# Designs tried in a protein design run: peptides against a protein of PDB entry 3EFO. Part 2

Target 1, 262 residues: chain A of PDB entry 3EFO
Amino acid sequence: SQLADLYKSCETDALINFFAKSAFKAVLHQPLKVIREILVNQTAHMLACYRKNCASPSAASQLILPDSMKVLPVYMNCLLKNCVLLSRPEISTDERAYQRQLVMTMGVADSQLFFYPQLLPIHTLDVKSTMLPAAVRCSESRLSEEGIFLLANGLHMFLWLGVSSPPELIQGIFNVPSFAHINTDMTLLPEVGNPYSQQLRMIMGIIQQKRPYSMKLTIVKQREQPEMVFRQFLVEDKGLYGGSSYVDFLCCVHKEICQLLN

## One batch from the design tools (peptide)

Design b1_p8_1_s3 (made by RFdiffusion4, then SolubleMPNN; from b1_p8_1, 4 letters changed)
Fold by OpenDDE base, seed 5:
Structure b1_p8_1_s3 (fold): chain B 262 residues (1-262), chain A 8 residues (1-8)
Amino acid sequence: as target 1 above (262 residues)
Amino acid sequence: MQPEILYE
């Protein structure tokens, strides 16, 4: 059907870009609450329409996503959790203005990365491999105390180190003997020169490529104060300022869809 | 009430 074809051709990244810019434009004229409601409503309506007209029969307990929109909810939640759309006094006007302006000028690829960061398990690197490590979901549940992770969203880059990260990797990256010796004030990795260090730098370079802004590197130790900032980029988790987890958002969307169809 | 996600 024509409708089915429409859903198959849907480009979620472009749609998110559109929704983001539309919402961020609307903040100048409409209450944030209304904007958020509209976004959720639009999401629910699109998915409800799919379920009604295109989807295979399924139980009411199931949330059906067409393949082309499989990541729509997660990105939509990230959009909803952006400081521009959050009605919290803890968020400064300057930060809102800054991020609003940034997104308004972002292309599809930029906004995709901005709303959902890359989170790479650096501790799994094989120095003999030319392949980049597969990204993991942006959630604390995917981190490990024994791991080292690189997070990037096109604007910021974080190197997160678990408290039990391998000393050999710490030595390889920082040329220090232990986790405790890592200086988190540095914004550049030292030129250690070993294959692991070189590979990490290569990966960082690849991530930086084709990004319009130079990403500042922040070294983050688990359980230290700066980790709080890092955790805000774990977008599938519950937000610091009241944003929902991805799971909670899915529940919300599902409920809304059911209400529309019943 | 967490829904089961079905991709198709």
Scores: peptide ipSAE 0.436, ipTM 0.917, DockQ to the pose 0.918
Fold by OpenDDE base, seed 3:
Structure b1_p8_1_s3 (fold): chain B 262 residues (1-262), chain A 8 residues (1-8)
Amino acid sequence: as target 1 above (262 residues)
Amino acid sequence: MQPEILYE
């Protein structure tokens, strides 16, 4: 059917870009609560339509996503959790205005990375590999106290170090003997010159390529104060200001779909 | 509580 073909050809990243810009335009003339409700409703309606008209028969306990839209819910949740759409006094008007303006000018690829960062396990690097390490889901559950992770969203870049990260890697990256000796005030990695350092720098360079903004590097030690800022980019987790986890959002969407169809 | 997710 034409409808089935439509879902198969759906470009979710383009939809997210559209929804983001539409919502961020609407904040000027509609209450934030209404905008959030519309976004959830749109998500539910799209998926309900698929379940009704295109999906294979399934139990009511199942949430069915077409392959083309498998990441739609997670990106929609990220959009909903963006500071522009949150009415919290802790978020300054300037920050909301700034991010709104940024997104309004973003292309599809830019907004995709902005809403869902790349999180790369740097501690698993193969110095002889020409490929980037496989990204992990943006959740604390994917971090390891023994690990080192690079996070980038097109605007910011973080190097997160677990409290038990290997001393040999710390030495390789920072040329210091231990975790405690790492200076988190630096915004540039030292040019240590060993293969691991070179590989990391290359990866950072690749991530920076074709991005419209230069990403400033922030070094983050686990359990130190700056980690709180880093954790805000773990977008699948529950937000600091009340935003839902991805799991909770899926439950919410599923419930609304069921209400639409039953 | 959490729905089973099916990808088609």
Scores: peptide ipSAE 0.436, ipTM 0.913, DockQ to the pose 0.912
Fold by OpenDDE base, seed 4:
Structure b1_p8_1_s3 (fold): chain B 262 residues (1-262), chain A 8 residues (1-8)
Amino acid sequence: as target 1 above (262 residues)
Amino acid sequence: MQPEILYE
């Protein structure tokens, strides 16, 4: 059917880009609460329509997602959790305005990365490979105290170090003997020159490649205060300012879909 | 309770 074909051809990243720009435009004329409700409603309606017209028979307890939209909910949740759409006094007007303008000018690829960062397990690097390590889900549950992770969203880049990061990797990256010796005030990695360091730098370069903005590097140690900033980019987790976790959002969407269909 | 997700 035409509808089935539509869902199959759906580009979720483009759709999110559209919703983001639409929502961010609406901020000027509509209350944030209304905008958020509209976004959730639109998400639920799209998925309800799929369930009604395209999906295979399934139990009501199941949330059915077309493959093309398998990441729609997570992206939508990220959008909803963006500072532009949050009614929190802790978020400055300037920050909202800044991010709003940024997104309004972003292409599909840029907005995709912006809303859902790349989180790369750097501790698993193969120095002989030019391929990026496989990204992990942006959640604290995917981090490891023994790991080192690089996070990038097109605007910011973070190098997160677990408290039990391997000393050899720390030495390789920072040329210091231990986690405690890492200077988190630095915004550039030292020129250590070993293969691991060079590989990491290359990866960082690849991530930076073709991005419209130069991403400033922030070194983050686990359990230190600056980690809180980093954790805000773990978009699948519960937001600092009241945003839902991805799991909670799925429940919300599912509930609304059921309401629409029952 | 998280719904069971089915991808198609």
Scores: peptide ipSAE 0.436, ipTM 0.915, DockQ to the pose 0.897
Fold by OpenDDE base, seed 2:
Structure b1_p8_1_s3 (fold): chain B 262 residues (1-262), chain A 8 residues (1-8)
Amino acid sequence: as target 1 above (262 residues)
Amino acid sequence: MQPEILYE
């Protein structure tokens, strides 16, 4: 059917870009609550339409997503959790204005990365490989105390170190003996020169390539204060200011779809 | 609690 073809051809990243810009434009004229409701409603309606007209018969307990929209909910949740759409006193007007303007000028690829960061398990690096490590889901559940992760969203770059990260990797990256010796005030990695360091720097370079902004590097130790900031980029987790986890959002969307179809 | 997600 024509509808089926439409869903197959859907570009979720472009859709998210559109929704983001539309919502961020609407902020100037509509209450945030209304905007959020509209976004959720739009998501639910699109998916309800698919279920009604395109999807195979399924149990009511199932959330059916076309493959082209497999990441629509998670990105939509990220959009909803963005500071621009949150009315919290802890978030300054300047910050909201800044991010609003940023997104309004972002292309599809930029906004995709912005809303859902890359989280790379660099402790698994193959120094002989030219490929980037496979990104993991942006959730604390994907972190490990033994791991080292690089997170980037086009604006910020974080190097997260687990409390039990391998000393040999720490030495390879920072040229220091242990986790405790890492200086988190640095914004640049030392040029240690070993294959692991070189590979990491290459990866960081690749991530930075063709991004409109130079990403500031922040070194984050697990369980230290700066980790709080880092965790805000784990977008599938519950937000600090009341935003839903991805799981919660899925439930919300599913419920609304069911309501639309019943 | 999470609904089962089916991708098509």
Scores: peptide ipSAE 0.434, ipTM 0.914, DockQ to the pose 0.878

Design b1_p8_1_s4 (made by RFdiffusion4, then SolubleMPNN; from b1_p8_1, 3 letters changed)
Fold by OpenDDE base, seed 1:
Structure b1_p8_1_s4 (fold): chain B 262 residues (1-262), chain A 8 residues (1-8)
Amino acid sequence: as target 1 above (262 residues)
Amino acid sequence: SMPEILYE
């Protein structure tokens, strides 16, 4: 059917860009609560329409996603959790205005990375490979105390180190003997020159490539105070300011779809 | 509870 073809051809990243810009325009003349409701409704209606007209028969307990929209819910939740759409007093008007303007000028690729960061397991690097490590889901559950992770969203870059990260990697990256000796005030990695250091620098360079803004590097140690800032970029987790986890959002969307169809 | 996700 024509409708089935439409869903197959859907570009979710472009759709999210559109929804983001539409919502961020609407904040000037609509209550935030209404905007959030509209976004949830749009998500539910799109998926309900698919279930009704295109999807294979399935149990009501299942949430059916077309392949082209497999990441639509997670991005939509990230949009809903953006400071521009939140009414928390902890978020300044200036911050809202800044992020609003940023997104309003972002292309599809930029907004994709902005809403859902890359989180790379650096401790798994193969120094003989030129390939980037596979990104993991942006959740605390994907971190490990023994691991080192690089996070980037096009504006910020973080290097997160687990409390039990390998001393040999710490030595390789920072040229210091232990986790305790790492200076988190640095914004640049030292020029150590070993293969691992060079590979990490190459990866960071690739991530920075073709991005409109230079990402400042922040070194984050697990269980130190700055880690709280880092965790705000783990977008699938529950937000600090009341945003839902991805799991909770899926439940919400599923419930609304069921209400629309029954 | 988390619904089962089916991808098509």
Scores: peptide ipSAE 0.459, ipTM 0.933, DockQ to the pose 0.902
Fold by OpenDDE base, seed 4:
Structure b1_p8_1_s4 (fold): chain B 262 residues (1-262), chain A 8 residues (1-8)
Amino acid sequence: as target 1 above (262 residues)
Amino acid sequence: SMPEILYE
């Protein structure tokens, strides 16, 4: 059917870009609450339509996603959790305006990265490989106290270090003997010159490549105050400003789908 | 609890 073909051909990243721009435009004319409700409603309607017309028979307790939209909910939740759509006094109008304008000019690839950051376990780097490490889900559950992670969203880059990060890696990256010796005020990694350092720098370069903005590097130590900023980019977790976790959002969407079909 | 997700 034409509808089935539509779902199969759906480019979720483009769709999210569209929803983002539409929502961010609507902010000028509609209450944030309404915009958020519309986005959730649209998500639910799309998925309800799929379930009704395209999906294989399944239990009502199951959430069915077409493969093309497997990441739609998570990205939609990320959109909903963006500062532009959050009604929190802690977020300045200037920041909202800034991010709104940024997204309004973003291409599909840029917006994808912006809403769902890359989180790379760089402690697992193979110095002989030129490939980027496989990204992990943006959740605290994917972090390790023994790990070192690089997060990038096209605007910001964070190097997160677990409290139990291997001293050898710390030495390799920072040329200091321990976690405690790392200076988090630096915005550039030292040129240590070892293979690991060089590879990390290369990875950072690749991530920066073809991005419209130069990403400032922030070094973050686990359990230090600046980590809170980093954790805001763990978009699958519950947000500090009232945003839902991905799990909670899935439940919400599922519930709404069921309501639409009943 | 999170619903079971089916991917098609």
Scores: peptide ipSAE 0.461, ipTM 0.932, DockQ to the pose 0.888
Fold by OpenDDE base, seed 2:
Structure b1_p8_1_s4 (fold): chain B 262 residues (1-262), chain A 8 residues (1-8)
Amino acid sequence: as target 1 above (262 residues)
Amino acid sequence: SMPEILYE
């Protein structure tokens, strides 16, 4: 059917970009609550339409997503959790304005990375490989105390270090003997010159490549205060300012779909 | 709990 073909050809990243810009434009003349509701409704309606017209028969307990939209919910949740759409006194008007303007000028690829960061397990690097490590889901559940992770969203770059991160890797990256010796005030990695350091720098360079903004590097130690900032980029987790986890959002969307179809 | 997600 034409509708089935439409869903198959859907470019979710472009759709998210559209929704983001539309929502961020609407902020100027509509209440935030209304905008959020519209976004959720739009998500539910699209998926309800698919379920009604295109999807295979399924149990009510199942959420059916076309493959092209497999990441739609997670990105929509990220959009909903963006400071521009949150009405919290802790979020300054300036910050909202800044991010709003940023997104309004972002291309599809930029907005994709912005809303859902890359989280790379750096501790798994194969220095003999030219391949980037596979990104993991942006959730605390994917972190490990023994791990080192690089997070980037096109604007910020974080190097997160677990409290039990391997000393040999710390030495390789920072040229210091232990986790405790890492200076988190640095915004640049030292030129250590070993293969691991070079590989990491290469990865960072690749991530920075073709991004419109130079990403400032923040070194984050687990359980230190700056980690709280880092955790806000773990977008699948529950947000600090009332945003839902991805799981909660899926439940919400599923419920709304059921309401639309029943 | 999270609903079961099916991808088509």
Scores: peptide ipSAE 0.450, ipTM 0.929, DockQ to the pose 0.878
Fold by OpenDDE base, seed 3:
Structure b1_p8_1_s4 (fold): chain B 262 residues (1-262), chain A 8 residues (1-8)
Amino acid sequence: as target 1 above (262 residues)
Amino acid sequence: SMPEILYE
């Protein structure tokens, strides 16, 4: 059917870009609450339509997503959790304005990375491989105290270090003997010159490639104060300012779909 | 409750 073909051919990244720009334009003349409700409603309606007209029969307890939209909910939740759409006094007007303007000028690829960061397990690097490590989901549950992770969203880059990260990797990256010796005030990695350091630098270079903005590097130690900033980019977790976790959002969307279809 | 997600 034409409708089935439409869902199959859907470019979710383009759709997210459209929703983001539309919402961020609407903040100028619509209440934030209304905008958020519209976004949730639109998400639910699209998925309800699919379930009604295209999906295979399924139990009411199931949330059915077309493959083309498998990431639609998570990106929509990220959009909803963006500071531009949150009504919190802790978020300055300047910050809202800044991020709004950034997104309004972003292409599809840029906005995708902006809303859902790339989180890479650096501690798993194969120094002989030219491939980037596989990204993990942006959640604390995917971090490890023994791990080292690189996060990038097109604007910021973080190197997160677990409290039990391997001393040999710390030595390889920073040329210091232990976790405690790492200086988190630095914004550049030292050129240590070993294969691991070189590979990490190469990866950082690849991530930076073709991005319109230069990403500043922030080194973050687990359990130190700056980690709180890093954790805000773990977008599948519950937001600091009241945004839902991805799991909670899925429940919300599912509930609304059921309401539309029953 | 968390719904069971099915991808098609």
Scores: peptide ipSAE 0.460, ipTM 0.932, DockQ to the pose 0.915

Design b1_p8_2 (made by RFdiffusion4)
Fold by OpenDDE base, seed 4:
Structure b1_p8_2 (fold): chain B 262 residues (1-262), chain A 8 residues (1-8)
Amino acid sequence: as target 1 above (262 residues)
Amino acid sequence: SHHVYNMS
């Protein structure tokens, strides 16, 4: 069917770009609450339509997503959790305006990365490989106290270090003997010169490639205060400013779909 | 194809 074909051809990244720009334009004329409700409603309607017209019969307790929209909910949740759409006094108008303008000019690839960062397990690097490590889901559950992770969203880059990060990796990256010796005030990695350091730098370079903005590097130690900023980019987790976790959002979407179909 | 979540 034409509808089925539409869903098959649907690109989530393009949709999110569209929804983001539409929503960020709407904030100038509509209350944030209304905008958020519209976004959720649109998401639910799209998925309800799929379930009704394209999906095989299934239990009401199941949430069915076309493959092309498999990650739509998570991206939508990320959009909803963006500072532009959050009604929190802690977020300055300037920051909202800044991010709004940024997104309004972003291409599909840029907005995709912006809303859902890359989180790379750097501690698993194979120095003989030129490939980027496989990204993990942006959730605390995917972090390891023994791990080192690089997070990038096109605007910011974070190097997160677990409290039990391997000393050899710390030495390799920072040329210091232990976690405690890492200076988190630095915005550039030292040129240690070993293969691991070189590969990490290469990876960082690749991530930076073709990005419209130069990403500032922030080094974050687990359980230190600055980690809170990093945690905000773990977009699948519950946000500090009232944003839902991905799981909670899925439940919300599912509930609304069921309501639409009943 | 599609992806299914069991929402229980």
Scores: peptide ipSAE 0.451, ipTM 0.938, DockQ to the pose 0.913
Fold by OpenDDE base, seed 3:
Structure b1_p8_2 (fold): chain B 262 residues (1-262), chain A 8 residues (1-8)
Amino acid sequence: as target 1 above (262 residues)
Amino acid sequence: SHHVYNMS
């Protein structure tokens, strides 16, 4: 059917870009509460339509997503949790304005990365491989105290170090003997010159490539104060300012879909 | 095709 073909051809990255820009334009003349409700409603309506017209009958307890939109909810939740759409006094007007303007000028690829960061397990690097490590979901549950992770969203880059990260990797990256010796005030990795260091630098270079903005590097130690900033980019977790986790958002969307179809 | 999530 034409409708089925439409969903098959749908590009979530383009949709989220559109929704983001539309919402961020709307904040100038509509209440934030209304904007958020519209976004959730639109998400539910699209998915309800698919379930009704394109999907085979399924149990009410199941959420059915077309392959083309399997990640739409997570991106939508990220959009909803953006500071521009949150009504919290802790968020300054300047910060809202800044991020609004940034997104309004972003292309499809840029906005996708912005809303859902790339989180890479650096501790799993194969120094002989030319491939980037497979990204993991942006959640604390995917971190490891023994791991080292690189996070990038097109604007910021973080190198997160677990408290039990391997000393040999620490030595390889920072040329220091232990976790405690790492200086988190640095914004550049030292040129140690070993294969692991070189590979990491190469990966960072690839991530930076074709991005419109230069990403500043922030080194973060687990359980130190700056980690709180890093954790805000773990977008599938519950937001600091009351935003829902991805799981909770899925439940919300499912509930609304059921209401539409009943 | 499609993805299925069990919500219960």
Scores: peptide ipSAE 0.474, ipTM 0.943, DockQ to the pose 0.884
Fold by OpenDDE base, seed 5:
Structure b1_p8_2 (fold): chain B 262 residues (1-262), chain A 8 residues (1-8)
Amino acid sequence: as target 1 above (262 residues)
Amino acid sequence: SHHVYNMS
């Protein structure tokens, strides 16, 4: 059907870019609450329409997404959790204005990465391989105390270290004997020169070269205060300022879809 | 061609 073809041709990255820019423009003349409601409503309507007209009959307890929009909810949730659309007083006006302006100028690829960061388990690096590690979902549940992860969203880059990170890797990256010796004030990795260090630097370089903005590196130790900032980029988790987890958002969307179809 | 989430 024509409608089915439309959904097949729809790309989530383009949609999220559109929704983000439209929402961020609307911030100037509409209440944030209304904007958020519109976004959720639009998401629900799109998916409800698909379910009604394109999807095969399924149980009401199931959320059905077309393949082209498989990740629409997660990105939409990230958008909804962005500081620009939050009314929390803890978020400064300057920060809202800054991020608003940034997104308004972002292309499709930029906004995609911005809203959903890359989270790479660099502790799994094989120095003999030219392949980049596969990204994991942006959730604390995907982290490990024994792991080292690189997070990048096009604007910021974080190197997160678990409290039980392998001393060998710590030595390889930082040239220090243990986790405790890592200086988190540094914004550049030392030139250790071993293959692991070089590979990590290469990965960081690749990530950076694909982005229009220079990403500042922040080294984060697990359980230290700066980790709180890092955790805000784990976008599938609950937000600090009342944002929903991805799971909770899915439930919300599902509920609205059901309401539309009943 | 769709993705299914079990919400129950």
Scores: peptide ipSAE 0.468, ipTM 0.941, DockQ to the pose 0.891
Fold by OpenDDE base, seed 1:
Structure b1_p8_2 (fold): chain B 262 residues (1-262), chain A 8 residues (1-8)
Amino acid sequence: as target 1 above (262 residues)
Amino acid sequence: SHHVYNMS
């Protein structure tokens, strides 16, 4: 998948870890506005430097990213949209403090998953394969009403079901006849025992493997109220509390690069 | 070796 290709070429996971910890330390002494500006400026300067010194001449309307930094902007945007760096009244001080402390102790792999969740199309599972399905971009545009998706960020795990998800898969996973019969209050999948159920459980186990925290499972039905919580983890979309979509952030970065170079 | 976004 496009996302998989980007991750394979990415060398910015350690950098994002560093930026996150630096920013989360700075919140104790600097205004949030200043911190956000620094992060954007740092991103723009790095990319401007590449364009100036490493890239061939190109049109001003083009944003050029080196392979090693292909996913830097998306991670940076996720960092900027984290509650620790937002001053919205809807976010409690306790929540900010909690997430700040979590990230301050995260390793590179943990912070990578935390800022950009893994979103897997479960409805495409090959029960004969031991491989994980290819992750998709964390955006509503990648979901389908006919699909079932598993999302994990190292702390939370969601199983999202489209309103038109296949009844046979619902039966296979939950042992109920239809979407309407799914109990969203459950935190564990039933032991159905069929190949599809076992494959899903295996995938969930792999995702949980080597993670420092046990991820609680939340079952989410499309168009029900709890889906709003799930959508907060679709990090490439516009944030609920004023954060930019990834596309909008790219435009912002591009503008700043142009200002630096012209 | 690089990725290009058309921003126009």
Scores: peptide ipSAE 0.434, ipTM 0.935, DockQ to the pose 0.654

